Peptides against a protein of PDB entry 4J2C. Designs and how they scored, part 16

Target 1, 107 residues: chain A of PDB entry 4J2C
Amino acid sequence: MEDPFFVVKGEVQKAVNTAQGLFQRWTELLQDPSTATREEIDWTTNELRNNLRSIEWDLEDLDETISIVEANPRKFNLDATELSIRKAFITSTRQVVRDMKDQMSTS

## One batch from the design tools (peptide; made by RFdiffusion4, then SolubleMPNN)

Design b1_p11_4_s4 (from b1_p11_4, 7 letters changed)
Fold by OpenDDE base, seed 5:
Order: sequence, then C-alpha cells, then structure tokens
Structure b1_p11_4_s4 (fold): chain B 107 residues (1-107), chain A 11 residues (1-11)
Amino acid sequence: as target 1 above (107 residues)
Amino acid sequence: SREKLREFYYS
C-alpha cells in the first residue's frame, strides 16, 4: 500500500490555492466597496472560510501521521529529510491559514 | 482522504 500522505498534501495544496484566490478577492471587495455587493462579500467569505476549515482539518490528520511515524519508526522507516519536509509543509501551511484568518477577524 | 490515512497509518 502506498503512503497516502502526498495525496492529502496535494488536496491541501489545492485548497490553499483556492483560498488564496478567494482571499485576494475578499480583500479587493473590502478595499473598494463600490465594486462589492453584500452577496458577493458573503459568498466569498463563506467559500474562503470553508476552504480554510477544510485545510485545517486535513492538517490535523497529516500532523497526526507525523506523530504516528515518530512513535513507530521501525514500521514506516521514513528518513529525517522526508519527515522534515512533511513537518515544514504542515507548519508553513498553518501559518498561511492563520495569516488569512487573522486578517479576516480584524475586518 | 481521512480514510486513506487511517487505513495506511493504523493498519
């Protein structure tokens, strides 16, 4: 059986890309109210939040796999480099999500 | 894909 980590990683990456696009639009709508409707703001906000929640959910699962691997090194035999890459992905992605959430909460 | 992770990491 193949390690599904990269599959979920890919799904997270897609959601991040989508969220970044939505966040950009969200920012644009708030910066120029003349081009924004309540409906579009609400839609964009909801879509963005949904994507962010999806990402956070997947990151929790991915983070759990790290703990499992570290607790069972003989079973998985992942090298330090691979683990570092996985950890870095989770950490950096969480930061990206946090930055967007922080900006949304202050608006 | 939560199920996929569960199948692999908890097998």
Scores: peptide ipSAE 0.636, ipTM 0.944, DockQ to the pose 0.825
Fold by OpenDDE base, seed 1:
Structure b1_p11_4_s4 (fold): chain B 107 residues (1-107), chain A 11 residues (1-11)
Amino acid sequence: as target 1 above (107 residues)
Amino acid sequence: SREKLREFYYS
């Protein structure tokens, strides 16, 4: 059985890209209300929030795997470099999500 | 995805 971490990582990366696109449109709509319909604003906002929530959920699961590996190092036998990459991905992705959420909360 | 992770990491 293959380690599914990279599969979930890939799904998160895709979701981040989608969220960033939605975030860009969200900022554009709010920047110039004259070109925005309420329908698009609501749709974009909801889609963005849903994507961010999904990412956060996946990150929690990925973070849990780190704890499991560190508690059972002999079972998984992951090298330090791989573990470092996994941790860095979670940390950096959380920051990306946080930045978008912070901007949304102040708008 | 959660199921895949659970299957691998808790088996």
Scores: peptide ipSAE 0.633, ipTM 0.944, DockQ to the pose 0.794
Fold by OpenDDE base, seed 3:
Structure b1_p11_4_s4 (fold): chain B 107 residues (1-107), chain A 11 residues (1-11)
Amino acid sequence: as target 1 above (107 residues)
Amino acid sequence: SREKLREFYYS
């Protein structure tokens, strides 16, 4: 059976890219209300929040896999470098999400 | 995604 970690990682990365685009648009809409409709603001905000929640949900699952692997090293036999890459991905992605959420909460 | 991970890591 193929390890699905990279599949979920890819899904997360896609959601991050989408969220970053939405965040940029969200910022633009709020910076110039004359070019913004309430409908687009609401849509953008909701889509952004949905993507961020999706990312956070996936990151929780990915983080759980790390714990499982570390508790069962012989079963999975993951390379130390690979494990570090996985951990780094989760950490850095959480930071990206946190940065966007922080800016949204202080708008 | 949750099901994929569950299947692999809890098998």
Scores: peptide ipSAE 0.636, ipTM 0.944, DockQ to the pose 0.789
Fold by OpenDDE base, seed 2:
Structure b1_p11_4_s4 (fold): chain B 107 residues (1-107), chain A 11 residues (1-11)
Amino acid sequence: as target 1 above (107 residues)
Amino acid sequence: SREKLREFYYS
């Protein structure tokens, strides 16, 4: 069986790209209210939040795999460099999500 | 996705 970590990682990366696009639009709508309708603001906000929640959910699952691997090193025998890359991905992606959420909460 | 991870990491 192939390690599905990279499959989920890819899904997270795609969701991040989508969220960043939605966040950009969200920012634009707030910067110039004349270009925004209530319907678009609500739709964009909801879609963005949904994407962020999906990302966070997947990151929790990915983070759990790290714990499992570290608790069972002989079973998985992952390369140390690869493990570091996985950890870095989770950490950096959480930061990206956090930054967007922080800006949304202050607006 | 969750199921895929579960199948591999908890097998």
Scores: peptide ipSAE 0.640, ipTM 0.945, DockQ to the pose 0.815; fails the geometry check

Design b1_p11_5_s1 (from b1_p11_5, 6 letters changed)
Fold by OpenDDE base, seed 4:
Structure b1_p11_5_s1 (fold): chain B 107 residues (1-107), chain A 11 residues (1-11)
Amino acid sequence: as target 1 above (107 residues)
Amino acid sequence: SREELRKFYYG
């Protein structure tokens, strides 16, 4: 069986890209109320929140796989470099999500 | 994909 980690990683990356686009539009709508409708603000906000929640959920699953691999290193045969890349992806992606959430909570 | 993760890592 092929390791599905990269598949979920790709899904997370896609969701991050989508969230970043939505976040940019969210910022634009709030900065210029004359060009914004309440409907678009609500839609954008909801879509953004949905993507962020999806990312966080997938990251929890990916993080769990790290723990499993570390507990069973011979079963999965991942080298230190690959494991570091996976950990770094989770850490950096969590930071990206946190930054967007922090800005949304202060607005 | 979530199910695939479970199958691979818990199977």
Scores: peptide ipSAE 0.599, ipTM 0.939, DockQ to the pose 0.917; fails the geometry check
Fold by OpenDDE base, seed 3:
Structure b1_p11_5_s1 (fold): chain B 107 residues (1-107), chain A 11 residues (1-11)
Amino acid sequence: as target 1 above (107 residues)
Amino acid sequence: SREELRKFYYG
């Protein structure tokens, strides 16, 4: 069985890209109400929130795998570089999500 | 892929 970490990582990356696009549109809609309908604002907001929640959910799962690997190093035999990359991905992605959520909460 | 993670890491 292949390690599914990279599969979920890819799914998260896709969701991040989608969220960033939605966030940009969300910002544009709120900055110029003349170009925005309530329907599009609501749709964009909901889609954005859904993507962010999905990302956070996946990151929790990915973070759990790190703990499992570190508790069972001989079973998985991942080198320090690989673990570092995985941890960095989770940390940086959480920051990206946090930044968007912070901006949404202040608007 | 949540189930896949479970199978791989808890299996």
Scores: peptide ipSAE 0.598, ipTM 0.938, DockQ to the pose 0.874
Fold by OpenDDE base, seed 5:
Parts: C-alpha cells; sequence; structure tokens
Structure b1_p11_5_s1 (fold): chain B 107 residues (1-107), chain A 11 residues (1-11)
C-alpha cells in the first residue's frame, strides 16, 4: 500500500490555489463596490469559506499522520527530512489559511 | 482520501 499523504497534500494544494483565487476576487469586490453585487460577494465568500474549511480539515488529518509516524517510527521508517517537509507544509498552509481568515473577519 | 489515510496509518 502506497502512502496517501502526498495524495492528500496535492488535494490541499489545489484547494489552496482555488482559495487564493477566490480571496483575490473577494478583495477586488470589496475594494470596488461599483463592480460588486451582493450576490457575487456572498457566492465568493461562501466558496472561499468552503475551500478554507476543506483545507483545514485535511490539514488536521495530515497533522494526525505526523503524530502517528512520530509515535511509531519503526513502523513507517520516515527520515527526518521527509518529516520536516511534511510538517513545514502543514505549518505554512495553516498560516496561509489563517491570513485569509483574519482579513475576512475584519471586513 | 481521508479513508485511505486511515487505512494506511491505522491499518
Amino acid sequence: as target 1 above (107 residues)
Amino acid sequence: SREELRKFYYG
């Protein structure tokens, strides 16, 4: 059985890309009300939040795998470099999500 | 792929 970590990582990366596009549009709509309808703002906001929630959920799963590996090092035999890469991905992605959420909550 | 994660890491 192949390690599905990278499959989920890829799914998260796609969701991040989608969220970043939606966030950009969300920002544009709020910065120029003349081009923004309430319907588009609501749609964009909802889509963005859905993507962010999806990412956060996947990150929790990925983070759990890290804990499992660290608790069972002989079973999985992952080197320190690989674990560092996985941890860094989770940390950096959480920060990206947090930054978007912070900006959304203050608008 | 959540189920796949569970199968791999808890199996």
Scores: peptide ipSAE 0.596, ipTM 0.938, DockQ to the pose 0.856
Fold by OpenDDE base, seed 1:
Structure b1_p11_5_s1 (fold): chain B 107 residues (1-107), chain A 11 residues (1-11)
Amino acid sequence: as target 1 above (107 residues)
Amino acid sequence: SREELRKFYYG
């Protein structure tokens, strides 16, 4: 069986790109209410929140896999460089999500 | 893919 980590990583990356687009539109709608309908504001806000939650859920699962590998190094025999890349991906992606959530909470 | 992760890492 092939390691599915990269599959989930790819799904997270796509979700981040989607969230960033939604976040940009969300910002535009709130900065100029005259160009915004309530329907679009609600839809954009909900879609953005859903995407962010999905990303956070996947990151938790990915983070758990790292803990499992580190607890069972001989079972998985994962390359050290690959492990570092996986950790860095989770850390950087969490920061991206945190930044968007922080801005949403102050608006 | 959560199920796939479970199968690979806990299987």
Scores: peptide ipSAE 0.596, ipTM 0.938, DockQ to the pose 0.850

Design b1_p11_5_s2 (from b1_p11_5, 3 letters changed)
Fold by OpenDDE base, seed 4:
Structure b1_p11_5_s2 (fold): chain B 107 residues (1-107), chain A 11 residues (1-11)
Amino acid sequence: as target 1 above (107 residues)
Amino acid sequence: SLEELRKYYYE
């Protein structure tokens, strides 16, 4: 069986891109009420929150795999470079999600 | 894919 980490990583990356687009629209709708309907605001907000929640859930699972690999290095045989890339992805993605959530909570 | 992830890392 192939390591599915990169597949889940790709799904998270896609969800991040989607969330960033939704976040931009969310910002536009709130900045100009004349171009916004309540229906679109609600839809955009819900879709954004759902995407962010999905990303956070996937990141928890990805983070757990790192702990498993580090506890069983011979079983998975990952080099230091690959492990660093995986850790950096989780850290940076969490920051991107946190930044969007922080801006939403202050609006 | 998350299911496959769990299968791979917890088998």
Scores: peptide ipSAE 0.573, ipTM 0.930, DockQ to the pose 0.933
Fold by OpenDDE base, seed 2:
Structure b1_p11_5_s2 (fold): chain B 107 residues (1-107), chain A 11 residues (1-11)
Amino acid sequence: as target 1 above (107 residues)
Amino acid sequence: SLEELRKYYYE
C-alpha cells in the first residue's frame, strides 16, 4: 500500500477551498441583509459549519499520522523535508479554519 | 481517504 497522506491532504485542501467560498458568501449575506433570505443564511451557515467540521476531523487524523511517524521513524523512513511540509500544512490549515470560526462566533 | 490512511498507518 502506498502512503495515502498526500491524497487526504488534497481532499482537505479542496474542502478548504469550498469552505472559503461559503465563508465569502456568508460574509456577503451579513454585510447586505437586503440580498439575503433566512433560508440562504441558514443554508450557507450550516454548509460552512459542516465543511469546517469535516476539515478539522481530517486534520486530526493527519496530525496523528505525524505522531505515529515520529514514534516509528525506521518503519516509515520519511524525508525530513517531507515531514516538515506535512506539519506546516496541518498548522496553516488549522489557522485558516480557526480564523473563519472566530469570525463566525463573533458575528 | 481516511480509511486508507488508518489502514496504512495502523498496520
Scores: peptide ipSAE 0.568, ipTM 0.928, DockQ to the pose 0.918
Fold by OpenDDE base, seed 1:
Structure b1_p11_5_s2 (fold): chain B 107 residues (1-107), chain A 11 residues (1-11)
Amino acid sequence: as target 1 above (107 residues)
Amino acid sequence: SLEELRKYYYE
């Protein structure tokens, strides 16, 4: 069986792109109320929140794999560079999500 | 593919 980390990583990246698109629309709707319907605002807000939550959940699972690998290094025998890339992905993605959430909470 | 992730890392 192949290591599925990169597959999940890819899925998270796609979800981030989707969330960023929703976030952009969310911003546009709130900046120009005259062209925004309440239905679209609500839909966009809910979709965005759901996507962000899903990403956070996936990141938790990915983060757990790091702990498992570090606790069982001989079982997985991962390259140090690969492990660093995985950690960096989780850290940076969490920051991207946090930035969107912070802006939503102040609007 | 969270299911595959769990299979790989927890088994």
Scores: peptide ipSAE 0.576, ipTM 0.930, DockQ to the pose 0.925
Fold by OpenDDE base, seed 3:
Structure b1_p11_5_s2 (fold): chain B 107 residues (1-107), chain A 11 residues (1-11)
Amino acid sequence: as target 1 above (107 residues)
Amino acid sequence: SLEELRKYYYE
């Protein structure tokens, strides 16, 4: 059976890209109310929040797999480089999500 | 693919 980590990673990255686009639109709508409708603001906000929650959900599961691998190193036989890449992806993606959430909470 | 992830790592 093929390791599905990279598949989920790809899904997360896609969600991140979507969230970044939504976040940009969200900021634009709030910066220029004359071009914004309440409907679009609400839609954008909800879509953004949903994407961020989805990302956090996936990251939680991805993070758990790392713990499983580290607890069973001989079963999975991942080299240190690959494990490092996986950890780095989770860490950096969490930071990206956190940055967007922080800006949303202070607006 | 969360289901696949769980299946792979929890087997």
Scores: peptide ipSAE 0.575, ipTM 0.930, DockQ to the pose 0.925

Design b1_p11_5_s3 (from b1_p11_5, 5 letters changed)
Fold by OpenDDE base, seed 4:
Structure b1_p11_5_s3 (fold): chain B 107 residues (1-107), chain A 11 residues (1-11)
Amino acid sequence: as target 1 above (107 residues)
Amino acid sequence: SREELRKFYYE
């Protein structure tokens, strides 16, 4: 069996890209109400929140795998570089999500 | 994919 970490990582990356696009549209709609319908605002907001929640859920699962690997290093045989990359991905992605959520909460 | 994570990391 191949390590599914990269599959989930890829899914998270796609969700991040989608969320960033939705976030940009969300800001545009709120900055110029004349170009926005309530329906699009609601749809964009909902889709954005759904993507962010999906990302956060996947990151929790990925973070758990890190703990499992560190507790069972011989079983998984990951080198330090790979483990560092995985940790950095989770940390940086959480920050990206946090930044978007912070801006949404102040609007 | 979540199920695949479970199978791989908890088997």
Scores: peptide ipSAE 0.606, ipTM 0.939, DockQ to the pose 0.907
Fold by OpenDDE base, seed 5:
Order: sequence, then C-alpha cells, then structure tokens
Structure b1_p11_5_s3 (fold): chain B 107 residues (1-107), chain A 11 residues (1-11)
Amino acid sequence: as target 1 above (107 residues)
Amino acid sequence: SREELRKFYYE
C-alpha cells in the first residue's frame, strides 16, 4: 500500500492555489467597488473561507500522521529528511493560510 | 483522502 501522505499533500497544494486565486479576487473586489457586486463579494468570501477551512483540516490530519510516524518509526521507515520535508510543508502552508486570514480579518 | 490516511497509519 502506497503512503497516502503525498496524495493529501497534493490536494492541499491544489486547495492553496485555489484559495490564493479567490483571495486575489477578494482583494480586487474590495479595492474597486465599482467593479464589485455584493453578491460576488459574499460568494468570494464564503468560498475563500471554506477553502481555508478545508486546508486547515487536511493539515491537522497530516500533522497527526507525523506524530504517528514519530511514535512508530520502525513501522514506516521514514528518514529524518523526509520527516523534515513533511513538517516544513505543514508549517509553511499554515503560514500562508494565516496570512490570508489575517488580512481578511483586518479588512 | 482522510479515510486513506486512517487506513494506512492506523492499521
């Protein structure tokens, strides 16, 4: 059985790209009200928040797998480099999400 | 793929 970590990682990466696109549109709509309808603002905001929530949920699952591997290292045969890459992905992705959420909360 | 994670890491 192949390790599904990379599958979920890929799904998270795709969701991040989608969220970043929505975030850009969200910013554009708020910067120029003449090109924005309340309906699109609301839709974009909701879609963005839903995507961010989905990402955060997947990151929690990925983070849990790391804890399991660290508790059972012989079972999974992951070297330190691989674990570091996985941890770094979660950390950096959480930061990307946090940055978008921070900007949304202050606008 | 949450179910796949569960199956792989908890089996």
Scores: peptide ipSAE 0.606, ipTM 0.939, DockQ to the pose 0.873
Fold by OpenDDE base, seed 1:
Structure b1_p11_5_s3 (fold): chain B 107 residues (1-107), chain A 11 residues (1-11)
Amino acid sequence: as target 1 above (107 residues)
Amino acid sequence: SREELRKFYYE
């Protein structure tokens, strides 16, 4: 059985890209209300929130796997560099999500 | 892939 971490990582990366696109549109809609319909604003906002929530959920799962690996190093025998990359991915992605959420909460 | 994670890391 192959380690599915990279699969979920890929799914998160796709979700991040989607969220960033939605965030960009969200910003555009709010900056120029004359070109925005209430329907698109609501749709974009909801889609964005859903994507961010999905990412956060996956990150929690990925973070848990790291805890499991560190508690059972002999079972998984992961390279230290690989583990660092996994941790860095979670940390950086959380920051990306946080930045978008912070901007949404102040708008 | 939550299920895949569960299978790999908990089993």
Scores: peptide ipSAE 0.607, ipTM 0.939, DockQ to the pose 0.858
Fold by OpenDDE base, seed 3:
Parts: sequence; structure tokens; C-alpha cells
Structure b1_p11_5_s3 (fold): chain B 107 residues (1-107), chain A 11 residues (1-11)
Amino acid sequence: as target 1 above (107 residues)
Amino acid sequence: SREELRKFYYE
């Protein structure tokens, strides 16, 4: 069986890209209300929140796999470099999500 | 792919 970590990683990356686009639009809509409709603001906000929640959920799952691998190193036999990359991905992605959430909470 | 993760890492 092939390790599905990279599959979920890809899904997270896609969701991040989508969220970043939505976040940009969200910022634009709130920056100039004259160009925004309530419908688009609500849609954008909801889509953005949904994507962020999806990312956070997947990151929790990915983070759990790290714990499993570290508890069973011989079973998975991942090298230190790959494990480091996986950890870094989770950490950096969480930061990206946190930054967007922080900005949304201040408005 | 949550189920895929479960199958690979827990089984």
C-alpha cells in the first residue's frame, strides 16, 4: 500500500491556494464596500471559513500520522529528512491558516 | 482521504 500522506498533503495545498484566493477577495470586498454586495461578502466569508476548517482538520490527521510514525519507526522506516519535511509542512501551513484567521477576527 | 490515512497508519 502506498503512503497516502502525500495525497492528503496535496489536498491541503489545494485548499490553501483556494483559501488564499478567497482571503484576497474577502480583503478587497471589505476594503471597498461600494464594490461589494452582501451576498458576495457572505459567500466569500463562508467559503473561506470552510476551506480553513478543512485545512485544519486535515492537518490534525497529518499531525497524528507523525506521532504514529515516531512511535513505530521500524514499521514505516521513514528517513529523518522526509519526517522533517512532513513536520515542516504541518507547522508552516498552520501558520498560514493562523495568519488568515487572525486577520479575519480583527475585522 | 481520511479513511486512506486510517487504513495505512492504523492497520
Scores: peptide ipSAE 0.607, ipTM 0.939, DockQ to the pose 0.884; fails the geometry check

Design b1_p11_5_s4 (from b1_p11_5, 8 letters changed)
Fold by OpenDDE base, seed 3:
Structure b1_p11_5_s4 (fold): chain B 107 residues (1-107), chain A 11 residues (1-11)
Amino acid sequence: as target 1 above (107 residues)
Amino acid sequence: NRKKLREFYYS
């Protein structure tokens, strides 16, 4: 059976890219209200929040897999560098999400 | 995604 970690990682990456685009638009809309409609602001905000929530959900699941692997090293026999990459992905992605959320909360 | 992960990591 193929390890689905990379599949979920890919989905997270897609969501991050989408969120970053939405965040940029969100920022633009709020910086110049004359170019924005309430409908677009609401749509953008909701889509952004949904993506961020999805990312956080997947990251929790991915993080859990790390714990499982480390508790059962012989079962999975993952390369040390591979495990490091997985951990780094989760850490860095959480930071990206946190940065966007922090900016949204201060708006 | 959760289902995919559980199927592999808890099997």
Scores: peptide ipSAE 0.605, ipTM 0.935, DockQ to the pose 0.810
Fold by OpenDDE base, seed 4:
Structure b1_p11_5_s4 (fold): chain B 107 residues (1-107), chain A 11 residues (1-11)
Amino acid sequence: as target 1 above (107 residues)
Amino acid sequence: NRKKLREFYYS
């Protein structure tokens, strides 16, 4: 059986890219009301929140796999470099999500 | 995704 970590990682990366695009549009809509409709603001906001929620959910699951691997190193046989990459991905992605959420909460 | 992870990491 192939390790599904990279599959979930890929889905998270797609969601991050989508969220970043939605965040940019969200910012544009709020900064220039003359170009914004209530419908697009609501749609953009909801889609953005949904993507961020999805990312956070997957990151929790990915983070759990790190603990499992570290508790069972011989079973999974991951080298230090791979484990470092996985940890860094989770950490950096959480920061990206946090930054967007912080900006949304202060607007 | 959770199902995929469970199948691998808890097998």
Scores: peptide ipSAE 0.605, ipTM 0.935, DockQ to the pose 0.794
Fold by OpenDDE base, seed 1:
Structure b1_p11_5_s4 (fold): chain B 107 residues (1-107), chain A 11 residues (1-11)
Amino acid sequence: as target 1 above (107 residues)
Amino acid sequence: NRKKLREFYYS
C-alpha cells in the first residue's frame, strides 16, 4: 500500500489554489459594489468559506499522521527530510488559510 | 481523504 499523504497534500494544494481565486474575486466584489450582485457575493463568500473549512479539515488529518509516524518510527521508516517537508507544508498552509480568514473577519 | 489516511496509518 502506498502512503496516501502526498495524495491528500495534492488535494489540499488544489483547494488552496481554488480558495485563493475565490478570495481574489471576493475582494474585488467588495471593493466595487457597483459591479457586484448580491448573489455573486453570497455565492463567492460561501464557496470560499467551504473551501477553507475543507482545507483545515485535511490539515488536521495530515497533522495527525505526523504524530502517528513519530510515535511509530520503525513501522513507517520515513526519511527525516521527508518528515520536515510534511510539517512545513502543514505550517505554511495553515498560515495561508489564517491570512485569508483574518482578512474576511475584518471586512 | 480521511478514509485513505486511516487505511494506511492505522493498518
Scores: peptide ipSAE 0.605, ipTM 0.935, DockQ to the pose 0.795
Fold by OpenDDE base, seed 5:
Structure b1_p11_5_s4 (fold): chain B 107 residues (1-107), chain A 11 residues (1-11)
Amino acid sequence: as target 1 above (107 residues)
Amino acid sequence: NRKKLREFYYS
């Protein structure tokens, strides 16, 4: 059985890209109300929130795997560099999500 | 995804 971490990581990365696109549109809609309908604003907002929630869910699971690996080093035998990369991915992705959420809450 | 991770990391 292959380690599914990279598979989930890839899906999170795709979701982040999608969220960033939705966030950009969300910003555009709010900046120019003449080009925005309430329906599109609501749709964009909901899609964005759903994507962010999905990312956060996956990050929680990915973060849990880190704890499992660190508690069972002989079972997984992961390289220290690889483990650092995994941790960095979770940390940086959480920050990206947080930044978008912070901007949404202040608008 | 949760199932994928669980089956590997808790096996």
Scores: peptide ipSAE 0.605, ipTM 0.935, DockQ to the pose 0.793

Design b1_p11_6_s1 (from b1_p11_6, 4 letters changed)
Fold by OpenDDE base, seed 1:
Structure b1_p11_6_s1 (fold): chain B 107 residues (1-107), chain A 11 residues (1-11)
Amino acid sequence: as target 1 above (107 residues)
Amino acid sequence: MTVSELYKKYL
């Protein structure tokens, strides 16, 4: 059986790509009101927020697996390199989400 | 079920 970590990782990556597309559109809509309808602004904003929330939840779950592995290293037999890759993914993805959220909060 | 829950069950 494959480690279920990668299933969620894949889902997060897809959600990030979706969010980034939505974020770009969100930015465009707000920067040029003449090209934007309230309906699209609301839809885009809601979809973006939902995606970001989903990502954050998954990252918390993935982060907890790290803690479990680190507390039980012999049980999972995960090498340091793989663990570092997992940690880096969580850290970098959190930063991506944070950047979008920061920009949304100031707009 | 979350991944963390799966990991916990493995313990």
Scores: peptide ipSAE 0.657, ipTM 0.949, DockQ to the pose 0.824
Fold by OpenDDE base, seed 4:
Structure b1_p11_6_s1 (fold): chain B 107 residues (1-107), chain A 11 residues (1-11)
Amino acid sequence: as target 1 above (107 residues)
Amino acid sequence: MTVSELYKKYL
């Protein structure tokens, strides 16, 4: 049986790739208004925000699994290296999301 | 079911 952590990790990674594409388009639309319609701007903005919220929710779930494992180390048999990799994934992904959100809020 | 809920069921 595969560890369900990696199922959600994979979903987060896919959502990040999607969000990055939407963010790039969002940036392009705002940089050149002559190529943009209000409908596409609104659609792109909404899709981007939805993806970012989805990622943040999954990261909260993944972060909670870290707490569960750390509170019950004998039950899961995860070594320090694996736990560090999981923590690093959550931290780095949160930073990617935060960077996009910061740019959206200051535009 | 969330992953955290699944982990809790292992306890």
Scores: peptide ipSAE 0.653, ipTM 0.948, DockQ to the pose 0.815
Fold by OpenDDE base, seed 5:
Structure b1_p11_6_s1 (fold): chain B 107 residues (1-107), chain A 11 residues (1-11)
Amino acid sequence: as target 1 above (107 residues)
Amino acid sequence: MTVSELYKKYL
């Protein structure tokens, strides 16, 4: 049986990369108002939040798979290392999202 | 279909 976990993981990673680029632009626009239009700020903010929301949704899905695996270890036959990698990915990605959201909410 | 749903079907 093929494990679809990595498909979603890949999608999350793609969204993170996109969000990081958007966040960088967002910060640049706010740092230099002379180069920023309200339209670009709004667009960038919206795109960024959309990506962050997508990531959060996928992370919840991935997190649920971990719970399923832990409840049925014999069925999935995942070693501790792989499970740790999956958990670490979710935890670290959530932190990245949280950091960006915190910075955006304080602006 | 979510990945978690796929995992559930596998059970």
Scores: peptide ipSAE 0.653, ipTM 0.948, DockQ to the pose 0.899
Fold by OpenDDE base, seed 2:
Structure b1_p11_6_s1 (fold): chain B 107 residues (1-107), chain A 11 residues (1-11)
Amino acid sequence: as target 1 above (107 residues)
Amino acid sequence: MTVSELYKKYL
């Protein structure tokens, strides 16, 4: 069976890139209201939140695979390096999401 | 189907 982990990883990375762009625009719109319409602000905010939520959901799924692998190491035959890379990806991505959410919640 | 579900199915 082919490992589907990297499929979701790729989707997460794409969503992160999209969220980063939306976050930048969100920041710009709030910093200069004269360049912002209510419609664009609402759209950007909603799209950003949707992307962040999607990322978080996928990260939970990916994180669960870590638990499954660690509980069944012989079945999946993953080396320590690969497992560390997967864990690092989840951790770092959660931090990126958290940073954006923190800034949005304080605005 | 989630990746975790696929992993569980693989077991």
Scores: peptide ipSAE 0.649, ipTM 0.947, DockQ to the pose 0.938

